# Peptides against a protein of PDB entry 5EIB: the designs that were tried, part 188

Target 1, 366 residues: chain A of PDB entry 5EIB
Amino acid sequence: VDLEPGTMDSVRSGPFGQIFRPDNFVFGQSGAGNNWAKGHYTEGAELVDSVLDVVRKESESCDCLQGFQLTHSLGGGTGSGMGTLLISKIREEYPDRIMNTFSVMPSPKVSDTVVEPYNATLSVHQLVENTDETYCIDNEALYDICFRTLKLTTPTYGDLNHLVSATMSGVTTCLRFPGQLNADLRKLAVNMVPFPRLHFFMPGFAPLTSRGSQQYRALTVPELTQQMFDSKNMMAACDPRHGRYLTVAAIFRGRMSMKEVDEQMLNVQNKNSSYFVEWIPNNVKTAVCDIPPRGLKMSATFIGNSTAIQELFKRISEQFTAMFRRKAFLHWYTGEGMDEMEFTEAESNMNDLVSEYQQYQDATAD
Target 2, 366 residues: chain A of PDB entry 5EIB as posed
Amino acid sequence: VDLEPGTMDSVRSGPFGQIFRPDNFVFGQSGAGNNWAKGHYTEGAELVDSVLDVVRKESESCDCLQGFQLTHSLGGGTGSGMGTLLISKIREEYPDRIMNTFSVMPSPKVSDTVVEPYNATLSVHQLVENTDETYSIDNEALYDICFRTLKLTTPTYGDLNHLVSATMSGVTTCLRFPGQLNADLRKLAVNMVPFPRLHFFMPGFAPLTSRGSQQYRALTVPELTQQMFDSKNMMAACDPRHGRYLTVAAIFRGRMSMKEVDEQMLNVQNKNSSYFVEWIPNNVKTAVCDIPPRGLKMSATFIGNSTAIQELFKRISEQFTAMFRRKAFLHWYTGEGMDEMEFTEAESNMNDLVSEYQQYQDATAD

## One batch from the design tools (peptide; made by RFdiffusion4, then SolubleMPNN)

Design b2_p20_2_s4 (from b2_p20_2, 10 letters changed)
Fold by OpenDDE base, seed 4:
Structure b2_p20_2_s4 (fold): chain B 366 residues (1-366), chain A 20 residues (1-20)
Amino acid sequence: as target 1 above (366 residues)
Amino acid sequence: SRRERLRARQRKRLAELEKK
């Protein structure tokens, strides 16, 4: 789905374009012009029924519908505005199904789109209320990984999207392959989301290696375990050491000893015990899948529900506040029929979310 | 309009969230 035709043409003409049904390509002509309000109230609102018709048709063809997965950008008008409209509409029609998102967070390091903080804040407000699980894929973290870890001098969208695809493949492993941890979307939510509003995940992936170092790297379970808990491997620009893990899932892929995985997972928890909440028992889940990702012998994917995710929301909030106090570009949104109150409500709800994470970070068992 | 109905639903949902 897009409000621009060119993206759909690129997907259709791409190497995998034929795996999608032609009738499932729903697109507009005008785009959202990086405006959340266009995506949510105007151009997106005109297209949403056509998308819902496709969603219904595909849902009716499912033997057992677990839920929905949306991949979208929070910086642009389509992914942010129309994406959150679509989530709201699907949630109204399928209230008992899991809503899962891969939400790409904007960064000034990657995009010069000045209004991204507005689009992101307005989107987060919708995601807090209408999703069950949200993977925070932060363009800042992706850029920093590409530049610092992968040693790419000029990271491209292709380089960033490679990390996104690896992460998405990792977190969906348990859904796609029979694993020892038979995970469905609902079981993931039960294991990862102790509080309904606190459903924003820090994903991480290992191994992350520069092209020059790949040939010299032995992939071992201890190295994978150490890397997936390293802040430098997080796909969200947060330091887990500045918060506490509420819940963690680790997904190992490839042929490895389960005993070694369990030992390393216990060791990393014990070494980092100060970074876990003590009042949530058995808050670390481990899965092993014998099927490695393409091109690797083994990998580990991390899913963290950490109070450190508040660093990401604070960054967006600071950028939002700096623009909103000046009323910068507000006329583009109000002209699409938004009220300034919707901005204030979205900012307030995101700040409340930050406060909730901080409360649980500071909570003791006593 | 459809737009006005959407805005009314959004405002209603926001108002329901403020009551919780």
Scores: peptide ipSAE 0.022, ipTM 0.594, DockQ to the pose 0.070
Fold by OpenDDE base, seed 1:
Structure b2_p20_2_s4 (fold): chain B 366 residues (1-366), chain A 20 residues (1-20)
Amino acid sequence: as target 1 above (366 residues)
Amino acid sequence: SRRERLRARQRKRLAELEKK
């Protein structure tokens, strides 16, 4: 789905374009112009029913519909505005199904789009209410990983998207291969989301290795385990050491000893015990899938529900506030039928979310 | 609920835009 035809043509002409049904390509002509309001209320509102018709058709063809997975950006107009409209509409029609998102957070290091803080804040306001699970994939973190860890001098969208794809493949492993922990979206939500509003995850992937260092690194369970808990490997620009994990899931892939995995996972939890809440018992879950990802002997994917995610929301909120106080570009949104009140409500909801994370960070077992 | 108020506002705005 897109409000621009050119993105759909790129997918269709791509190496995997043939795996998608032609009728499942729904697109507009005008785009959203990086305006959330165009995506949510005007251009996106005109297209949403056509998307819902496809969603219904595909849902009816499912033997057992678990839920929905949306991949979108929060900095643009289409992914943010129309994506959140679509989430709202799907949740109204399928209130008992899981809503899962891969939400790409904007960064000034990656994009010069000045209005991204508005689009992101307005989107997060919707995601807090209308998703059950949101993987926060932060372009800030992806850029930093590409530059610092992967030693890429000039990270490209291709380099960032490679990390996104590896992460998405990792977190969906349990859904794609039977007999694993979190084998369905609902079970994942039960294990990962102790509080309904606190459903924003910090994903991570290991191994992350520069091309020049790949030949010198042994892929071992201890190394994978150490990398998953390293702040530098988080796909969200947050330091887990500045918060506390509410819940964690680790998904190992490849031929490895379950005993060694359990030992290393216990060791890393003990080493990092100060960064876990003590009042949620058994809050770390581990899965092992014998099937490695393509091109690797083994990998590990991390899913963290951490109060440190508030750093990401604070960053967006600070950028939002700096623009909104000046009413910068506000006329682009109000011209599409938005009220200034919606901006203040979105800001307030994001600040409430930050406060909720802080409250649970500071909570002790009474 | 907050969700219901948001949905109601979204529906109102969509309906206002459909009238244009």
Scores: peptide ipSAE 0.023, ipTM 0.657, DockQ to the pose 0.402; fails the geometry check
Fold by OpenDDE base, seed 2:
Structure b2_p20_2_s4 (fold): chain B 366 residues (1-366), chain A 20 residues (1-20)
Amino acid sequence: as target 1 above (366 residues)
Amino acid sequence: SRRERLRARQRKRLAELEKK
């Protein structure tokens, strides 16, 4: 789905364009112009019914519909505005199904789009309400990984998207291979989301190795475990040491000893015990899939529900507030039928989410 | 409030998810 036709042609011409049905390409003509309001209330609202017709058709063809997975950017008008409109509409029609998202968070390090803080804040407001699971994929963290860890001097969108693809493949491993922990979206939600509003995940992937160092790096369970829990490997720009893990899932892939995995996972929890909440028992889940990812002997994927995710929301909130106080570009949104109150409601809800994470961070077992 | 109604809906949904 896109509000621009050119994006769809790029997907069709891509190496996997043929895996999608032609009738499942729904697109507009005018684009959203990086405006959330165009995506949500005007251009996106005109297209949404055509998307819902496709969603219904595909949903009816499912023997066992678990839920929906949306991949979108929160900085752009289509992904943010129309994406959140779709989430709302799908949630209304399928209230008993899981809504899962891969939400790409904007960063000034990656994009010069000045209105991204508005689009992100308005989107986060919708995600808090209408998703059950959201993987926070932060362009700032991806850029920092590419630059610092992968030693890329000028990270490209291709480099960032490679990390996203590896992570998406990792977190969906249990859904794609039988006999795994979190084998469905509902089980994942039960294990990862102790509180309904606190459903934003910090993903991570290991191994992350620079091209020059790949030949010298052994892939071992201890190294994967250590890297997976390193703050520098988080694909959300948060330091887990500044918060507490509510829940964690670790997904190992490849031929390895279950005993060694369990030992290393116990060791990392014990070493980092201060960074876990004490009042959620058995809050770390581990899965091992014998099938490695393509091109690797082994990997580990991390899913963290941490109160440190508030750092990401604080960053967006600070950027939002700095613009909104000046009413900068606000006329682009109000001209599409938005009220200034919708901005204030969205900011308030995001600040409330930050406060909720902080409350659970500071909570002790009574 | 709108917020309380939303939180109540989210809690209800989570409770329905845990029963399945």
Scores: peptide ipSAE 0.023, ipTM 0.493, DockQ to the pose 0.056
Fold by OpenDDE base, seed 3:
Structure b2_p20_2_s4 (fold): chain B 366 residues (1-366), chain A 20 residues (1-20)
Amino acid sequence: as target 1 above (366 residues)
Amino acid sequence: SRRERLRARQRKRLAELEKK
C-alpha cells in the first residue's frame, strides 16, 4: 500500500514482486508529502476503504487469522498517517485480533524531513492505543550499526533495509515454523507484554552482516548470545544498560545444541541480572529453530521489552517540543483539518508512556 | 471532484473534533 504509484512498480519489478497478488497493490497518485494529516485525514482517508476491502478479502481467505502485521515508517506521511489510520480501522473491525507493527523511527541522521518529529509523535499516540506489539526499528540505530559496526562510510537506505529485513526475518521465525515458542502473535504478546501500553520492543540481530559480506563468519552459540545482548546490536537507539528488561525473547536459528543455548542464555542473564526486573519471573524466553537464515550457519534474534526504550521516545519528544513551541509548520497539519489539541494530546500520551516506563524501571519487588 | 472529497473529509474531521 502506498499513496504513490512508483513504490508499487518498484515492488512489482523487484525479485519478490510475484509473491504478492496484483489485486493487493493498493496505491494513490499524489502521496502524503511527508504530512501525517494528509496520510490520516485526507489522501490516506481516500484510499483506506480500498485497502480495507483487500484486508477483508485476505482475512476471509485465512484458515486461522491471528492478526495483522504492518510495516511502516513513522517519519513519512503515508506510513505514519495512513498506516495509523489503517491500524485504527482494522482494530475497529477486528478488535479480537492481534495488531503487530514494525515501526521505523525517524532520525535526523538519515532524513532531512523537518516534520518527522510531528509525524512520529502523532503516530506513537495511535500505536500506544491501537497496537498489541510494536517492534521499534530506529533509523538512528540502523545508521549507527551501518556506520560503526559494518564500517559503511555512507550508509544507504538499502543498507538500513537489509538490517530491517534480517530483523523482521528473525522475529517472525517462530510464526513461520511449527512447534516453536511464541508460535502465534497472541502467545508472543502474552510473553512479551506484561502491561498493555508497554508493548514497544527493541529488536536486535546477530551476526550483523552487510549485503556485500560473503564471508559469513561461523559464530558460536556463546558469541551469538553475547552479540544479541550487546547494545551495539540493538535496532532501537537506546542503551539497555540505562533501563531494565521487563521481558526478553531470544530466537536462535541453525543447528545447535539446545543445552548449549540454555547454558549461554542463563549465563548472560546472570551476568546482566541488574538489567532485568526482579519481580517478573521467567521473563526470558528462548526459542531454537533448526533452519538457519539463508547464507548463515546460525543466527540469533533478540526481542527486548526494556524500560530503556523511553530514550527513543524522549528523543522524539524533545524534537517535537522544540518545533511545537514555535508552532513551526503547524499550518500544514491544520490545513488538513487537524486541531492543535491533537498535537498536545499526542505529546501528553507519549510523555505518559515515558513516565510509565520509568515507574516500572524504579519498581522493586515488594 | 477529488478536491471536494478532501474538503468533505476535512469538514467531517473538524465536526468530530467539535463533538469532543
Scores: peptide ipSAE 0.025, ipTM 0.620, DockQ to the pose 0.050

Design b2_p20_3_s1 (from b2_p20_3, 12 letters changed)
Fold by OpenDDE base, seed 4:
Structure b2_p20_3_s1 (fold): chain B 366 residues (1-366), chain A 20 residues (1-20)
Amino acid sequence: as target 1 above (366 residues)
Amino acid sequence: MREKRREEALKRRKEEEEAE
């Protein structure tokens, strides 16, 4: 789905374009112009019914519908505005299904789009209320990984998208392959989300590899375990050491000893015990899949529900506040049917979310 | 509330397109 035709043409003409049904390409002509309100109230609102018709058709063809997965950007108008409209409409029609998102967070290091903080804040407000699980894929973190860790002088969208694809492949491993931990989307939510609003995940991946880099590095289970808990391997620009883990899932891929995995996972928890909440028992889940990712012998994917994710939301909030105080570009949104109060409500709800994370960070076992 | 704002926005857009 896109409000621009050119993106769909690129997907259709791409190496994998033929895996999608032609009738499942729904697109507009005018785009959202990086405006959340165009995506949510006007352009996106005109297209949403056509998307819902496709969603219904595909849902009816499922033997067992678990839920929905949306991949979208929060910086642009389509992914942010139309994406959150679509989430709301799907939630209304399928209230008992899991809503999962891969939400790409904007960064000034990657995009010069001035209004991205508005689009992101307005989107986060919707995601707090209408999603069950949100993977925070932060362009800030992706850029920093490419530049600092992978030593890429000029990171490309291809380099960032490689990290995104590795992360998405990692976190969906348990859904795609029979693992010892049969995770469905609902079971993931039960294990990862102790409080309904606190459903924003910090993903991480090891080993980090650039596109076309055949790192034939024979990684060990101890090295994978250490790397996946390293802040430098996080796909969200947060330091886990500045918060506490509410819940963690670790997904190992490749042929390895389960005993060694369990030992290393216990060791990393014990070494980092100060960075876990003590009042959530059995808050670390481990899965092992014998099928490695393409081009690697083994990998580890991390999913953290950490109170440190508030650093990401604070960054967006600071950028939002700096623009909103000046009323910069507000007329572009109000012209599309938004009220200025919706900005204040979205800012308030995101600040409440930050406060909730801080409350649980500071909570001690009685 | 939201639906009414949508309808008003779509109406304005249609009026703008008819004026061009």
Scores: peptide ipSAE 0.026, ipTM 0.644, DockQ to the pose 0.029
Fold by OpenDDE base, seed 1:
Structure b2_p20_3_s1 (fold): chain B 366 residues (1-366), chain A 20 residues (1-20)
Amino acid sequence: as target 1 above (366 residues)
Amino acid sequence: MREKRREEALKRRKEEEEAE
């Protein structure tokens, strides 16, 4: 789905374009112009019914519909505005199904789009209310991984998207291969989301290795385990050491000893015990899939529900506030039928979310 | 509320396009 035809043509002409049904390509002509309001209230609102018709058709063809997975950006107009409109509409029609998102957070290091803080804040407001699980994929973190860890001098969207795809493949492993922990979206939500509003995850992937260092790194369970808990490997620009994990899932892939995995996972939890809440018992879950990802002997994917995620929301909030106080570009949104009150409501709800994370960070077992 | 805002916004756009 896109409000621009050119993006759809690029997917269709791509190496995997043939795996998608032609009738499942729904697109507009005018785009969103990086305006959330165009995506949510005007251009996207014209297209949403056509998307819902496809969603219904595909849902009816499912033997057992678990839920929905949306991949979108929060900095643009289409992914943010129309994406959140679509989430709202799907939730209204399928209130008993899981809503899962891969939400790409904007960064000034990656994009020069000045209005990204508005689009992101307005989107987060919708995601808090209308998703059950949101993987926060932060372009800030992806850029830093590419530059610092992968030693890429000039990270490209291709480099960032490679990390996104590896992460998405990792977190969906249990859904794609039967007999694993979190084998369905609902079970994942039960294990990962102790509080309904606190459903924003910090994903991570291992191994992350520069091309020049790949030949010298042994892929071992201890190394994978250590890398998953390293702040530098988080796909969200947050330091887990500044917060506490509410819940964690680790997904190992490849031929390895379950015993070794359990030992290493216990060791890393003990080493990092100060960064876990003590009042949620058995809050770390581990899965092992014997099927490695393409091109690797083994990998590990991390899913963290951490109160440190508030650093990401604070960054967006600070950028939002700096623009909104000046009423910068507000006429672009109000011209599409938005009220200034909707900005204030979105800012408030995101700040409330930050406060909720802080409350649970500071909570002790009574 | 949303639908009304959309209709009003689309109306303004048409008026702007007709004025150009």
Scores: peptide ipSAE 0.026, ipTM 0.619, DockQ to the pose 0.029
Fold by OpenDDE base, seed 2:
Structure b2_p20_3_s1 (fold): chain B 366 residues (1-366), chain A 20 residues (1-20)
Amino acid sequence: as target 1 above (366 residues)
Amino acid sequence: MREKRREEALKRRKEEEEAE
């Protein structure tokens, strides 16, 4: 789905374009112009019914519909505005199905789009209410990984998208291979989301290795485990040491000893015990899939529900507040039928979410 | 080119934040 036709042509011409049905390409003509309001209330609203018709058709063809997975950006008008409109409409029609998202968080280090804080804040407001699981993929963290860990001097969108693809492949491993922990979206939600509003995940992937160091790096379970829990390997720009893990899932892929995995996972929890909440028992889940990812002997994927995710929301909130106080570009949104109150409501809900994470961070077992 | 635009955008945002 896109509000621009050129994106669909790029997907069709891509190496995997033929895996999608032609009738499942729904696109507009005008684009959203990086405006959430165009995505949500005008251009996107004109297209949403055509998307819902396709969603219904595909849903009816499913033997067992678990839910929906959306991949979108929160900085752009289509992904943010139309994406959240689509989430809302799907939630209304399928209230008993899991809504899962891969939400790419904007960063001023990656994009020059001035209104990204508005689009992100308005989107987060919708995600808090209408999603069950959201993987926070932060362009700032991806950029920092590319620069610091991968030693890329000038990270490209291609480099960032490679990390996103590896992470998405990792977190969906249990859904794609039988006999795994979190084998469905609902089981993942039960294991990862102790409180309905606190459904934002910090993903991570290992191994992340620079081209120059690949030949010297052994792929071992201890090294994967150590890298996976390193703050520098989080795909969200948060330091887990500034918060507490509510829940964690670790997904190992490749031929390895289950015993060694369990030992290393126990060791990392014990070493980092201060960074876990004590009042959620068995809050770390581990899965091992014998099938490695393509091109690797082994990998590990991390999913963290951490109160440190508030750092991401605080960053967006600070940027939002600085723009909104000046009413900068506000007329672009109000001209599409938005009220200024919708901005204040979205800001308030995101600040409430931050406060909720802080409350559970500070909570002790009574 | 893109990196220079990013640096200029970051600089503008910082200057706008410091002017408040």
Scores: peptide ipSAE 0.000, ipTM 0.329, DockQ to the pose 0.027
Fold by OpenDDE base, seed 3:
Structure b2_p20_3_s1 (fold): chain B 366 residues (1-366), chain A 20 residues (1-20)
Amino acid sequence: as target 1 above (366 residues)
Amino acid sequence: MREKRREEALKRRKEEEEAE
């Protein structure tokens, strides 16, 4: 789905374009112009019914519909505005189904789009209310991984998207292979989300490999375990050491000893015990899938529900507040049917979310 | 066109708020 036609042609002409049904390409003509309000209220609102018709058709064709997965950017107008409109409409029609998102967070290191803080804040407000689980994929973190870890001097969107793809493949492993822990979206939510509003995850992946690196180092289980818990491997721009894990899931892929995995997972938890809440029992879940990713002998994917994720929201909030105080660009949004109050509500809800994370960070076992 | 879309958007929002 896009508000621009050119994106559909790129997907269709791509190496995997044929995996999508032609009728499932829904697109507009005018784009959102990086404006959340165009995505949510005007241009996106004109297209949303056509998307919902496709969603209904695909849902009816499912033998067992678990829920929905959206991949979108929070910095742009289409992914943020129309994406969150689509989430709300799907939630209204399918209130008993899981809403999962892969939400790409904007960064001033990656994009110079001045209104990204507005688009992100307005989107987070919708995600807090209308999603059950959200993977925070932060362009800040992706850029830093590409630059610092992968030694890419000038990271491209292609480099960032490679990390996104690896992460998405990792976190969806349990959904795609039978007999795994978190084999459905609901079980994942139950295991990962102890408090309904606190459903924002920091993903991580090991090994971090560039698209051009053909030399896949054979990592060991100890090395994978250590790397997946390293703050440098987090796809969200927060330091887990500045917060506490509410819940963690680790997904290993490849032929390895379950015993060795369990031993290494216990060791890493014990070593990092200060970074876990003590009042949530059995808050670390481990899965092993014998099928490795393409080109790798083994991998590990991390999913963390950490109170450190508040650093991401604080960054966005600070940027938002600096723009909103000066009423910068508000006429672009109000001209699409938004009220200025919607900005204040979104800011408030995001600040409440930050406060909730801080509360649970400071909570002790009674 | 734009004003009509705005009016439709505002109408939709109001209908959504009344349905909650």
Scores: peptide ipSAE 0.034, ipTM 0.588, DockQ to the pose 0.035

